# Designs tried in a protein design run: peptides against a protein of PDB entry 4QMF. Part 143

Target 1, 175 residues: chain A of PDB entry 4QMF
Amino acid sequence: ESSFMTLFPKYRESYLKTIWNDVTRALDKHNIACVLDLVEGSMTVKTTRKTYDPAIILKARDLIKLLARSVPFPQAVKILQDDMACDVIKIGNFVTNKERFVKRRQRLVGPNGNTLKALELLTKCYILVQGNTVSAMGPFKGLKEVRRVVEDCMKNIHPIYHIKELMIKRELAKR

## One batch from the design tools (peptide; made by RFdiffusion4, then SolubleMPNN)

Design b2_p26_8_s1 (from b2_p26_8, 10 letters changed)
Fold by OpenDDE base, seed 3:
Structure b2_p26_8_s1 (fold): chain B 175 residues (1-175), chain A 26 residues (1-26)
Amino acid sequence: as target 1 above (175 residues)
Amino acid sequence: DEEEKLDEELDKLSKELLEEEERKRR
């Protein structure tokens, strides 16, 4: 049997409690067991004797990883689909200055989240910026693009250059 | 400054893209 555990921050506890029955039901379809430990602040997923697809445990691992990073359940659960991949990009170590970090992180989001939404559209990904991580879900090609934009932004390369590039590529693909 | 100009331009482009997409979905 295989098992994976992920710790979650305290501020996620109340939410995780409210959706855990839904998590259980989603994983039960694949005969994956799960446990929410409120004392430790952890989520665990485990294969069972009835688990048919051994690879599904890796998706279950990704599910709890996404949930721990504030991805809402209705979005996170899509990771169980075969065509869906995810990436959790750590952004907290690119800049030591807190103000600079906040500024660059906010630049990824933009006013009213417009930049992030534009990036989601162009990459065909879901993207969530939370704390020191950016969580993304989508096709591998899109995820690669997201990671590039995110990391470059944290390295002080303005997202506009990538957005323009993606827009051009999109227009060319329509022809 | 230059960064502010780029921020404004990015927001403009983003809004235009999103508005176009919304029109297609309706």
Scores: peptide ipSAE 0.704, ipTM 0.957, DockQ to the pose 0.953
Fold by OpenDDE base, seed 1:
Order: C-alpha cells, then structure tokens, then sequence
Structure b2_p26_8_s1 (fold): chain B 175 residues (1-175), chain A 26 residues (1-26)
C-alpha cells in the first residue's frame, strides 16, 4: 500500500473544506482513500485493498498537490484522466529582489491575463500563476513548453520570443 | 524603452491570437 501527503497554506483551508466531499467522491471511483487534516493543514491519499490500478495513486498525489497550489477542483480533478499530466513550477528562487520578481511574474501573466491565455492556447495547457508557483496541466509536450517559457521569463528572457515561436509552429502544423 | 516596446508587442500579439480563436469558434 502507498500513501502521499502534502501540506497546504492556511488560506486554502476554507476552500478545501468545502470541496473535500467532492474530492472523496472522485477518488472513491478509483478506490483511493483520502484524508483532510485541518489541524496539521495536510491532505493525504492512500491506496486500499480494493485499488485496482496501482498507478492511480500517483495521479491522486498530483491531485492534492495541485489543490494545495490553488488549482480549483473542477480543473484539478482532470488530472485523474489518463491523458492528463501536470507540473508545478517553482518561480520564487530565480530572483532575490521582490520588485523584480513581481515584475517578471506579471510579464508572464500580461495585461488582463492575455499573455497567459495565449500561452494556454498555444500549448494546449491550463496554467495558473499563484504566489511562488506556476501550476500547469495538459499534454507532456505542452507542459515542457510552459516550463521553458515560465523559467526563461523569470530569468529575464522576454516571453515574446517563445510566443512568436509557438505561433509559427502552430501555423505550420495547420498545413 | 525597448523592454516596454516588447511588452506592448506581446500584448498585441496575445490579443490578436485570442481574437482569432474566438472568431473561429463562432
């Protein structure tokens, strides 16, 4: 039997409490047990004797990881699908200056979130920028592209270069 | 400056892409 635990920040407690029954229901379909510990501030997922697919526990692990990083349940639960992968990109360690960090993070999002939406479209991914992390969900190829754009942006490589490249690739693929 | 110009261009490109996608869905 396998188990995984993740901690979540205090500000997520209220939300997680409200959706935990839905989490339980989704995982029950796969015979994965789950526990929300409000005292410790943790989520745990476990295989049971009835778990048929041993690989599903890894997806359950990813589910609670995504939830801890503010991904809403209706999106996060899609990780249980076979064709869906995810990535949690830590962005807080690329720069020490807070103002520079905020500026680069904002550049990734863009005015009204347009840059991020464009990146989502081009990579066929869901992307959420929250605090010191970027959570992404989608095909493996798309996730690799997202990570490159995100990390390069934090390294002061302007996202426009990657966006243009992705746009060109997209047009070529339509032929 | 050059950085601001790139920011503006990126926003323009992003908007154009999104608008095109919206038109295709209609």
Amino acid sequence: as target 1 above (175 residues)
Amino acid sequence: DEEEKLDEELDKLSKELLEEEERKRR
Scores: peptide ipSAE 0.704, ipTM 0.957, DockQ to the pose 0.935
Fold by OpenDDE base, seed 2:
Structure b2_p26_8_s1 (fold): chain B 175 residues (1-175), chain A 26 residues (1-26)
Amino acid sequence: as target 1 above (175 residues)
Amino acid sequence: DEEEKLDEELDKLSKELLEEEERKRR
């Protein structure tokens, strides 16, 4: 049997409590057990004797990882689908200066979230920028592109270069 | 100054892309 645990920040507790029954129900369909520990501030997923697909535990691991990083349940639960992958990109260590960090993170999001929405469209991914992490869900190819754009942005490579490149690639693929 | 210019251009480009996609969905 396999088990995975992730910690979540205190500010996430209230939300996780509200959706945990839904998490349980979703995982029950795959015979994966789960526990929300409010004292420790952790989520645990575990295979059972009835777990048919042993690989589903890895998706369950990813589910709780995404939930811990503020991804809403209706989106995060899609990770249980076979064709869905995810990535949690740590962005907090690229820049030591707080103002510079905030500026670069905001640049990734853009006015009214337009840059982020554009990136989501171009990569066919869901992307959430929260705190010191960027969570993404989608096809592996798209996820690789997202990680590159995100990390490069934090390294002071302006997202416009990648967006233009992705737009060109998209147009070429339509032909 | 140069960064601000790129920010503006990126926003413009993003909006254009999103608007095009919205038109296709209609």
Scores: peptide ipSAE 0.705, ipTM 0.957, DockQ to the pose 0.944
Fold by OpenDDE base, seed 5:
Structure b2_p26_8_s1 (fold): chain B 175 residues (1-175), chain A 26 residues (1-26)
Amino acid sequence: as target 1 above (175 residues)
Amino acid sequence: DEEEKLDEELDKLSKELLEEEERKRR
């Protein structure tokens, strides 16, 4: 039997309390137990004797990881599907200067979120930029592309070069 | 500067892509 625990920031407590019954119901379908600890500020998932698929615990781990990083439940719960993968990209350690960090993070999002929406479309991923992390959900190939664009942006490689490349690849794939 | 120019170009390109996708869904 396996268990995983994830800490969450205080500002997520109210939301997590409101959706925890839904989390429990979703995991019960797979005989995965879960616990919300408001004192410690943690979420725990664990297998039971009735857990049939041993791999589902890893998806449950990913679920609570996504929820801790502000992904809303209706989106995060999709991780329990077999064809859905996720990635949590840490972006806070690429730049020490706060102003540079904010500028590069904003460049990734773009005006009105247009750059991020374009990247979501090109990679077939869901992408959420929050704090010092970028959460992504989608196909494995798309997730690799998202990570490359995000990390390069934080390394001061402008996203336009990757967006142009992805657009070209998309057009070639239509042939 | 060069970065501002690239930002503007990226926004234009992103909008064009999104508008094209919206037209395809209609």
Scores: peptide ipSAE 0.703, ipTM 0.957, DockQ to the pose 0.919

Design b2_p26_8_s2 (from b2_p26_8, 10 letters changed)
Fold by OpenDDE base, seed 2:
Structure b2_p26_8_s2 (fold): chain B 175 residues (1-175), chain A 26 residues (1-26)
Amino acid sequence: as target 1 above (175 residues)
Amino acid sequence: EEEEKLDKELDELSRKLLEEEERKRR
């Protein structure tokens, strides 16, 4: 039997408590057990004797990882689908200057979230920029593109170059 | 100044893309 555990920050506790029954129900469908430990501040998922597909535990691992990083449950639970992958990109270590970090992070989002929404459309991904991480869900190809844009942005490569490139690629794919 | 210019251009481009997508969904 396999198990995975992830820690979550204290500010996430209240939300996780509210949705944990839903998490349990979703995982029960796959005979995956789960535990929310409020003292430790952890989530655990485990295979059971009734787990039919042993690979589902990896998706369950990803689920709790996403939840720990502020992805809402209705979105995070989609990771249990076969065609859905995810990535959690750590962005906090690219820049030491806080102001520069905030500026570059904000550039990923853009005014009214337009840049982020555009990137989501172009990559067919869900993207959440929160704190020191960017969480993304979608096809592997899209996720690779998201990571590139995100990391490059934190490295002071303006997202516009990638957005233009993705737009061109999209147009070419329509032909 | 160059960064600000690029920021504005990016926003315009993003909005254009989003608007086009919304139009297609209608």
Scores: peptide ipSAE 0.711, ipTM 0.957, DockQ to the pose 0.940
Fold by OpenDDE base, seed 3:
Structure b2_p26_8_s2 (fold): chain B 175 residues (1-175), chain A 26 residues (1-26)
Amino acid sequence: as target 1 above (175 residues)
Amino acid sequence: EEEEKLDKELDELSRKLLEEEERKRR
């Protein structure tokens, strides 16, 4: 049997409690067991004797990882689909100065989230910026692009250069 | 100053892109 555990921050506890029955139901379809430990602040997924596809446990691992990083359940659960991949990008270590970090992180989001939404559209990904991580879900090609933009932004490369590039590529692909 | 200009340009570009997509989906 395979088992994976992830810790979640305290501020996620209330939400995770409210959706855990839905998590259980979604994983039950694949005969994956799950446990929410409120004392430890952890989520665990594990295979059972009835688990047919051994690879689904990796998807379940990704599910709880996404949930721990504030991805809403209706979006996170899509990771169980075969065509969906995800990436959790750690952004907290690129900048030591807190103000600089906040500024660069905010630049990824933009006013009213417009920059982030534009990036989502161009990469065909879901993207969530929360705390010290950026969570992304989508095709591998799109995920690669997201990671590049996110990391470069934290390295003080303005997202506008990537957005323009992606827009050009998109227009070329339509021809 | 340069960063602020780029920020404004990025926001404008993003909004235009999003508006175009909204029109296509409606």
Scores: peptide ipSAE 0.709, ipTM 0.957, DockQ to the pose 0.952
Fold by OpenDDE base, seed 5:
Structure b2_p26_8_s2 (fold): chain B 175 residues (1-175), chain A 26 residues (1-26)
Amino acid sequence: as target 1 above (175 residues)
Amino acid sequence: EEEEKLDKELDELSRKLLEEEERKRR
């Protein structure tokens, strides 16, 4: 039997407590057990004797990982679908200067979130920028593109170059 | 100055893309 645990920040406690029955119900369909520990501040998923697909535990692991990083449950639960993958990109270690970090993170989001929405459209991914991480969900190809744009942005490579490239590729694919 | 110029261009490009997509869904 397999088990995975993730820690979550204190500010997520209230929300996780509210949606935990929904998490339990979603995982019960796959005979995956789960535990919310409010004292430790952790979520745990584990296989049971009734778990049929051994690979589903990895998706359950990803589910709690996404929830810990502020992804809402209605979106995060989609990770249990076969065609859905995810990535959690750590962005806090690329820049030591706080002001530069904030500026580059804001550049990724853009005014009114337009840049992020454009990137979501071009990569066919869901993307959430929160704190020191970027969470993404979608096809593997799209996720690779998201990671490249996000990391390059934190390395002071302006997102416009990647957005233009993705737009060109999109137009070529329509032919 | 160059960064600000690129920021503005990126926002314009992003908005155009999003507007086109919204029109197609209507």
Scores: peptide ipSAE 0.708, ipTM 0.957, DockQ to the pose 0.948
Fold by OpenDDE base, seed 1:
Structure b2_p26_8_s2 (fold): chain B 175 residues (1-175), chain A 26 residues (1-26)
Amino acid sequence: as target 1 above (175 residues)
Amino acid sequence: EEEEKLDKELDELSRKLLEEEERKRR
C-alpha cells in the first residue's frame, strides 16, 4: 500500500472543503482513498486493497499537490487521465527584491493574461500563476517548454524570445 | 526603455495569436 500527503495553506481550506466530495468521488472510481485533515491542514491519498492500477496513486498525489497550489478542481482532476502530466514550478527564489519579483511574474501573465494564454496555446498546457509557484498541466514536451519560459523570465530573460520561437515551431509543424 | 518596448511587442504578438485562434474556431 502507498500513501502520499500534502499540506495546504489556510486560505485554501474553504475551497477544499467545498470540493472534497468531488475529489472523493473522482478517486473512488480508481479505488483510491482520500482524507482531508482540516486540523493539520493536509490532504492524503492512499491505495486500497481494491486499487487495481498501482500507478494511479502517483496521479492522485499530483492531484492533491495541484489542489494545494490553487488549481481548480475541474482542471486538476484531469491529471487522472493517462495523457496528462503536471509540473509545479517554484519561482519565489529567483529574485530577492520583491518589486522585481512582482514585475517579472506579471510579465509572464501579461496585460489581461494575454501572454499566459498565448503560452498555454503554444505549449498546449494549462498554466496557473499563483503566489510563489506556477502550476502547469499538459504533455511532457509542453511542460518542459513552460518551465523554460517561466524560469528564464524570472532570470530576466524576456518571454518574447521564447514566444517567437514557439510560434515559428508551431508554423513549421503545420507543414 | 527597451523592456517596455518588448513588453508592448509581446502583448501585441500574444493578442494576434489569440485572435487568430478564435477565428479558426468559428
Scores: peptide ipSAE 0.710, ipTM 0.957, DockQ to the pose 0.939

Design b2_p26_8_s3 (from b2_p26_8, 8 letters changed)
Fold by OpenDDE base, seed 1:
Structure b2_p26_8_s3 (fold): chain B 175 residues (1-175), chain A 26 residues (1-26)
Amino acid sequence: as target 1 above (175 residues)
Amino acid sequence: EEEEKLDEELNKLSEELLEEEERKRR
């Protein structure tokens, strides 16, 4: 039997309470048990005697991790699909200056979120920038590309270089 | 500044890409 726990920030409590029945239902299909502890501020997933696929617990772990980082349930639950992977990229440690951090994070998002949407399209990923983390979901190849762009952006490498590269690769792949 | 120019160019490219995708969905 395996179990995993993830802490969540207080501001997520209200939302998690509202969707927890849906989480339970989704995990029940795989015979994974789950617990929301509002006192501790934690989510737990656990295999049961009825769990058939032992690998599903790792996806359940990822589910609660994504939920803790503000990914909405309708998107986060897709992690339970076999072809879906995720990554949580910590971006808060690349820059010590808060203003510089905010600037670089905003550059990643772009006006009206256009840069992020473009990156999502090019990598076939879902991407959420929240606080000191970037959460991404999609194919492994796309996730690798997302991490590169995100980390480089925080290292003051402008995203335009990667976006142009991805656009070229995309056009070549259409042939 | 050079960074501002790159920001503007990036936004333009992003918008063009997104608009193209929207046209394809129609």
Scores: peptide ipSAE 0.694, ipTM 0.953, DockQ to the pose 0.894
Fold by OpenDDE base, seed 3:
Structure b2_p26_8_s3 (fold): chain B 175 residues (1-175), chain A 26 residues (1-26)
Amino acid sequence: as target 1 above (175 residues)
Amino acid sequence: EEEEKLDEELNKLSEELLEEEERKRR
């Protein structure tokens, strides 16, 4: 039997409680067991004797990881699909100055989230910026692009350069 | 000043892209 556990921040507790039955139902389809521990503040997924695909436990691990990082359940559960990958990008270590960090993080999001939405469209990914992490879901190619843009932004490379590049590539692909 | 200009340009590009896609989805 294989098991994975992830901790979640306190502010996620109420939400996780409300959706945990849905998590259980989704994982039951794959014969993966799950446990929400409110005392420890953890989520656990486990294979069972009835688990057919041993690889699904890795996706279950990713599911709880995404949920811990504020990804909504309806989006996070898509990770259980074969064609869906994810990445959790830690952005908190690029800048020591808090104000600079906040500024660069906000630049990635943009006014009304427009920059982030544009990046999602161009990379065919879902992207969520929360706290010290950026969670992304989508194709591997898109995820690589997201990570590059996110990390470069935190390194003070303005996202506009990447957005323009992606737009050009998109137009070329239409021809 | 340069960063602010780039921010504004990025926002405009993003909005245009999103508006175009919204029109296609309707």
Scores: peptide ipSAE 0.694, ipTM 0.953, DockQ to the pose 0.904
Fold by OpenDDE base, seed 5:
Structure b2_p26_8_s3 (fold): chain B 175 residues (1-175), chain A 26 residues (1-26)
Amino acid sequence: as target 1 above (175 residues)
Amino acid sequence: EEEEKLDEELNKLSEELLEEEERKRR
């Protein structure tokens, strides 16, 4: 039997408490047990004797990881689907200067979130920028592209170069 | 100055892409 635990920040406590019954119901379908510890500020998932698919525990691990990073439940729960993968990209360690960090993070999002929405469309991924992490959900190929764009942006490589490349690739794939 | 120009170009490109996708869904 396997168990995974994830810590969550205090500001997520109220939300997680409100949706935890839904989390429990979703995981019960797979005979995965879960616990919300409000004292420690943690979520735990574990297999049971009735768990049929041993691989589902890894998806449950990813679910609580996504929830801890502010992904809303209706989106995060999709990780339990076989064709859905995710990635949590740490962006806080690329730049030591706070002002430069904020500027590069904002560049990734763009005015009205246009850059992020364009990237979501081109990679067929869901993308959430929150604090020091970027959470992404989608196909493996798309996730690799998202990680490259996000990390390069934090390394001061402007996203426009990657967006243009992805647009060209998209047009070629339509032929 | 160069970064600002690239930011503006990226925003225009993104908006065009999103508008095109919205038209296809209608």
Scores: peptide ipSAE 0.692, ipTM 0.953, DockQ to the pose 0.926
Fold by OpenDDE base, seed 2:
Structure b2_p26_8_s3 (fold): chain B 175 residues (1-175), chain A 26 residues (1-26)
Amino acid sequence: as target 1 above (175 residues)
Amino acid sequence: EEEEKLDEELNKLSEELLEEEERKRR
């Protein structure tokens, strides 16, 4: 039997409490047990004797990881699908200057979230920028592209170069 | 100044892409 635990920040507690029954129900379909520990501030997932697919525990691990990083449940639960992967990109360590960090993070999002939406469209991913992490869900190819754009942005490589490249690739793929 | 110019260009490009996608969905 396998188990995984993730910690979540205090500000996430209220939301997690509200959706935990839904989490339980979703995981029950796969015979994965789960526990929300409000004292420790942790989520745990565990295989049971009835777990049919041993690989589903890894997806359950990813589910709680995503939930801990502010991904809403209706989106995060999609990780349980076979064709869905995820990535949690730590962005807080690329820049020491807070103002520079905020500026680069905002550049990734763009006005009205346009840059992020464009990136989501081009990579066929869901992307959430929250705090010191970027959470992404989608196909592996798209996730690799997202990570590159995100990390490069934090390294002061402007996202426009990647967006243009992705747009070109997209057009070429349509032919 | 160069960064601001790139920001504006990126936003324009993003908007165009999103608008095109919205038209295709209709």
Scores: peptide ipSAE 0.694, ipTM 0.953, DockQ to the pose 0.920

Design b2_p26_8_s4 (from b2_p26_8, 7 letters changed)
Fold by OpenDDE base, seed 2:
Structure b2_p26_8_s4 (fold): chain B 175 residues (1-175), chain A 26 residues (1-26)
Amino acid sequence: as target 1 above (175 residues)
Amino acid sequence: EEEEKLDEELNKLSEELLEEEERKKE
């Protein structure tokens, strides 16, 4: 049997409480047990004797990881699908200057979230920028592209270069 | 200044892409 645990920040507690029954129900379909520990501030997933697919526990691990990083349940639960992958990109350590960090993070998001929406469209991914992490869900190819754009942005490589590249690739793929 | 220009260009490009996508859905 396998178990995985993730911690979540205090501000996430109220939301997690509201959706935990849904989490339980979703995981029950796969015979994965789960526990929300409000004292420790943790989520745990565990295989049971009835767990049929051993690989599903890894997806359950990813589910709670995503939830801990503020991904909404209706989106996060999609990780349980076979064709869905995710990535949690740590962005907080690329820049020491707080103002520079905020600026680069904002550049990634763009006005009204346009840059992020464009990136989501081009990579066929869901992307959430929260705090010091970027959570992404989608196909592996798209996730690789997202990580590259995100990390490069934090390294002061402007996202426009990647967006243009992705647009070209997209256009070529239509032919 | 260069960064600001790139920001503006990126936003324009993003908006165009998103608008095009919305038109396709209609």
Scores: peptide ipSAE 0.684, ipTM 0.948, DockQ to the pose 0.923
Fold by OpenDDE base, seed 1:
Structure b2_p26_8_s4 (fold): chain B 175 residues (1-175), chain A 26 residues (1-26)
Amino acid sequence: as target 1 above (175 residues)
Amino acid sequence: EEEEKLDEELNKLSEELLEEEERKKE
């Protein structure tokens, strides 16, 4: 049997409690067991004797990882689909200066979230910027593009260069 | 100053893209 555990921050506890029955129901369809430990502040997923696809446990692992990073359940649960992948990009270690970090993170989001929405559209991904992580869900190709833009932004490469490139690629694909 | 110009340009491009997408859905 395989099992995976992830810790979640205290501020996530209330939300996780409210949706845990839905998590259980979603995983039950795949015969994956799950446990929410409020004392430790952890989520655990594990295979059972009835688990048919052994690979689904990896998706379950990703599910709880996404939930721990503030991805809403209705979005996170899509990771259980065969064609859906995810990535959790750590952005907190690129810059030591807090002000510089905040500025670069804000640049990635843009006014009214326009930059992030544009990036989501161009990559066909869901993207959530939260704290020191960026969570993304979508096709593998799109995820690769998201990671590149996100990391480069934190390295002080302006997102405009990548957005323009993606826009050009999109137009070419329409032809 | 250069960064601010790039920020403004990026925002304009993003808005145009999003507006175009909304028009296609209508």
Scores: peptide ipSAE 0.683, ipTM 0.948, DockQ to the pose 0.901
Fold by OpenDDE base, seed 3:
Structure b2_p26_8_s4 (fold): chain B 175 residues (1-175), chain A 26 residues (1-26)
Amino acid sequence: as target 1 above (175 residues)
Amino acid sequence: EEEEKLDEELNKLSEELLEEEERKKE
């Protein structure tokens, strides 16, 4: 039997409390047990004697990881699907200057979130920028592209170069 | 100033892409 635990920030507590019954119900379908510890500020998922798919516990691990990084439940729960993968990209360690960090992070999002939405379309991924992490969900190919764009942006490579490249590739794929 | 120009260009490009996608969904 396997168990995984993740910590979540205090500001996430109220939301997690409101959706935890839904988390429990979703995981019950797979005979995965879960616990929300408000004192420690943690989420735990565990296999049970009735868990028949050993791989589902890893998806459950990813679920609580995504929830801890502010991904909303209706999106995060999709990780339990076989064809869905995720990535949590740490962006806080690329630059030490706070102002520079904020500017580069904002550049990734763009006005009204347009850049992020464009990147989502081009990569067929869901992307959430929150704090020092970027959470992404989608196909492996798309996730690799997202990570490249995100990390390069934090390294001061403007996203426009990647967006243009992805747009060209998209057009070529339609032919 | 170069970065600002690129930001503006990226935003325009993104908006165009998004608008095109919305039209296809309708």
Scores: peptide ipSAE 0.682, ipTM 0.948, DockQ to the pose 0.925
Fold by OpenDDE base, seed 5:
Formats: structure tokens, sequence, C-alpha cells
Structure b2_p26_8_s4 (fold): chain B 175 residues (1-175), chain A 26 residues (1-26)
């Protein structure tokens, strides 16, 4: 039997408590057990003797990983679908200067979140920028593009170059 | 100055794309 654990920040505790029954119900459909430990600040998922598909535990692992990084449950639970993948991109280690980090992170989001929404549309992904991570959900190809744009932005490569490229690719795919 | 120009251009491009998508849903 397989088990995975993920730690979560203290500020997520109240939310996780409110949705944990929903998490349990979603995982019960696959005979995956789960535990919320408020003392340690952890979530655990594990297979049982009734788990039919051994691969579903990896999706359950991803579910708690996404929840720990502030992805809302209605979105995060979609990871249990066969055609859905995810990526958690660490962005906090690219820049040591705090002001530079904040500026580059804000550039990725853009005014009114327009840049992020455009990137979501072009890659067919859900994207959440939170703290030192960017969480993304969608097709594998789209996730690769998201990671490229996000990491390059943190390396001071302006997102406009990638957005233009993705727009061209999108137009070509319509033909 | 160059970064600011690129920021403005990116925002305009993003808004145009999003507006086009909203029109398709109507």
Amino acid sequence: as target 1 above (175 residues)
Amino acid sequence: EEEEKLDEELNKLSEELLEEEERKKE
C-alpha cells in the first residue's frame, strides 16, 4: 500500500477544515483514505485493500499538493479526472531581491490579472499565482508552456514574447 | 522605459484577446 503526505501553511487550516468532508467523499469513490492532521499541519492520502486502480493514489497526492498551495477544492478535485494534469512551479528561488521578485511576479499577473487570464486561455490551463509558487492544471502540452513563461518571467524575460508566440500558434491551429 | 513599453503592449494584447473570447461566448 502507498501513502503520501503534504504539509500546509497555517493560514490554510481554516479553509481545509471546512472542505475536508468533501475531500473525503471525493476520494472514497476511489477507495483512497485520507487524513487531516491539524497538529502537524499535514494532509495524508493512502491506498486501501479496496483500491482498484493503483495509479489513482498519484492523483490523490496531487490533489493534496494543490490544496496546500491555495487551489480551491472545486478546481483542485478535477485532478482526479484522467485527462487532467498539474504542475506546481516554485518561483521564490529565482530572485533573491524581494522588490525584484514582487515586480516580476506582478508582471506575470498583469493589470487586473489580464496577462494571467490570457495565458490561461492560450494554454487551456488553470493558473494560480500564490506566494512563492504558481499552480497550474490542464493538458500536459499547456503545462509545459505555462512553466516556460513563468520561469522565464522570473528570469526577467518579458512574457510578451511568449504570448505573441502562443497567439501565432493558436491561429495556425485553427486552420 | 523599455520594460514599461512592453508592459503596456502586453496589457493591450491581453485585453484584445480576452475581449475576442468573450464575444465568441455570446
Scores: peptide ipSAE 0.682, ipTM 0.948, DockQ to the pose 0.926

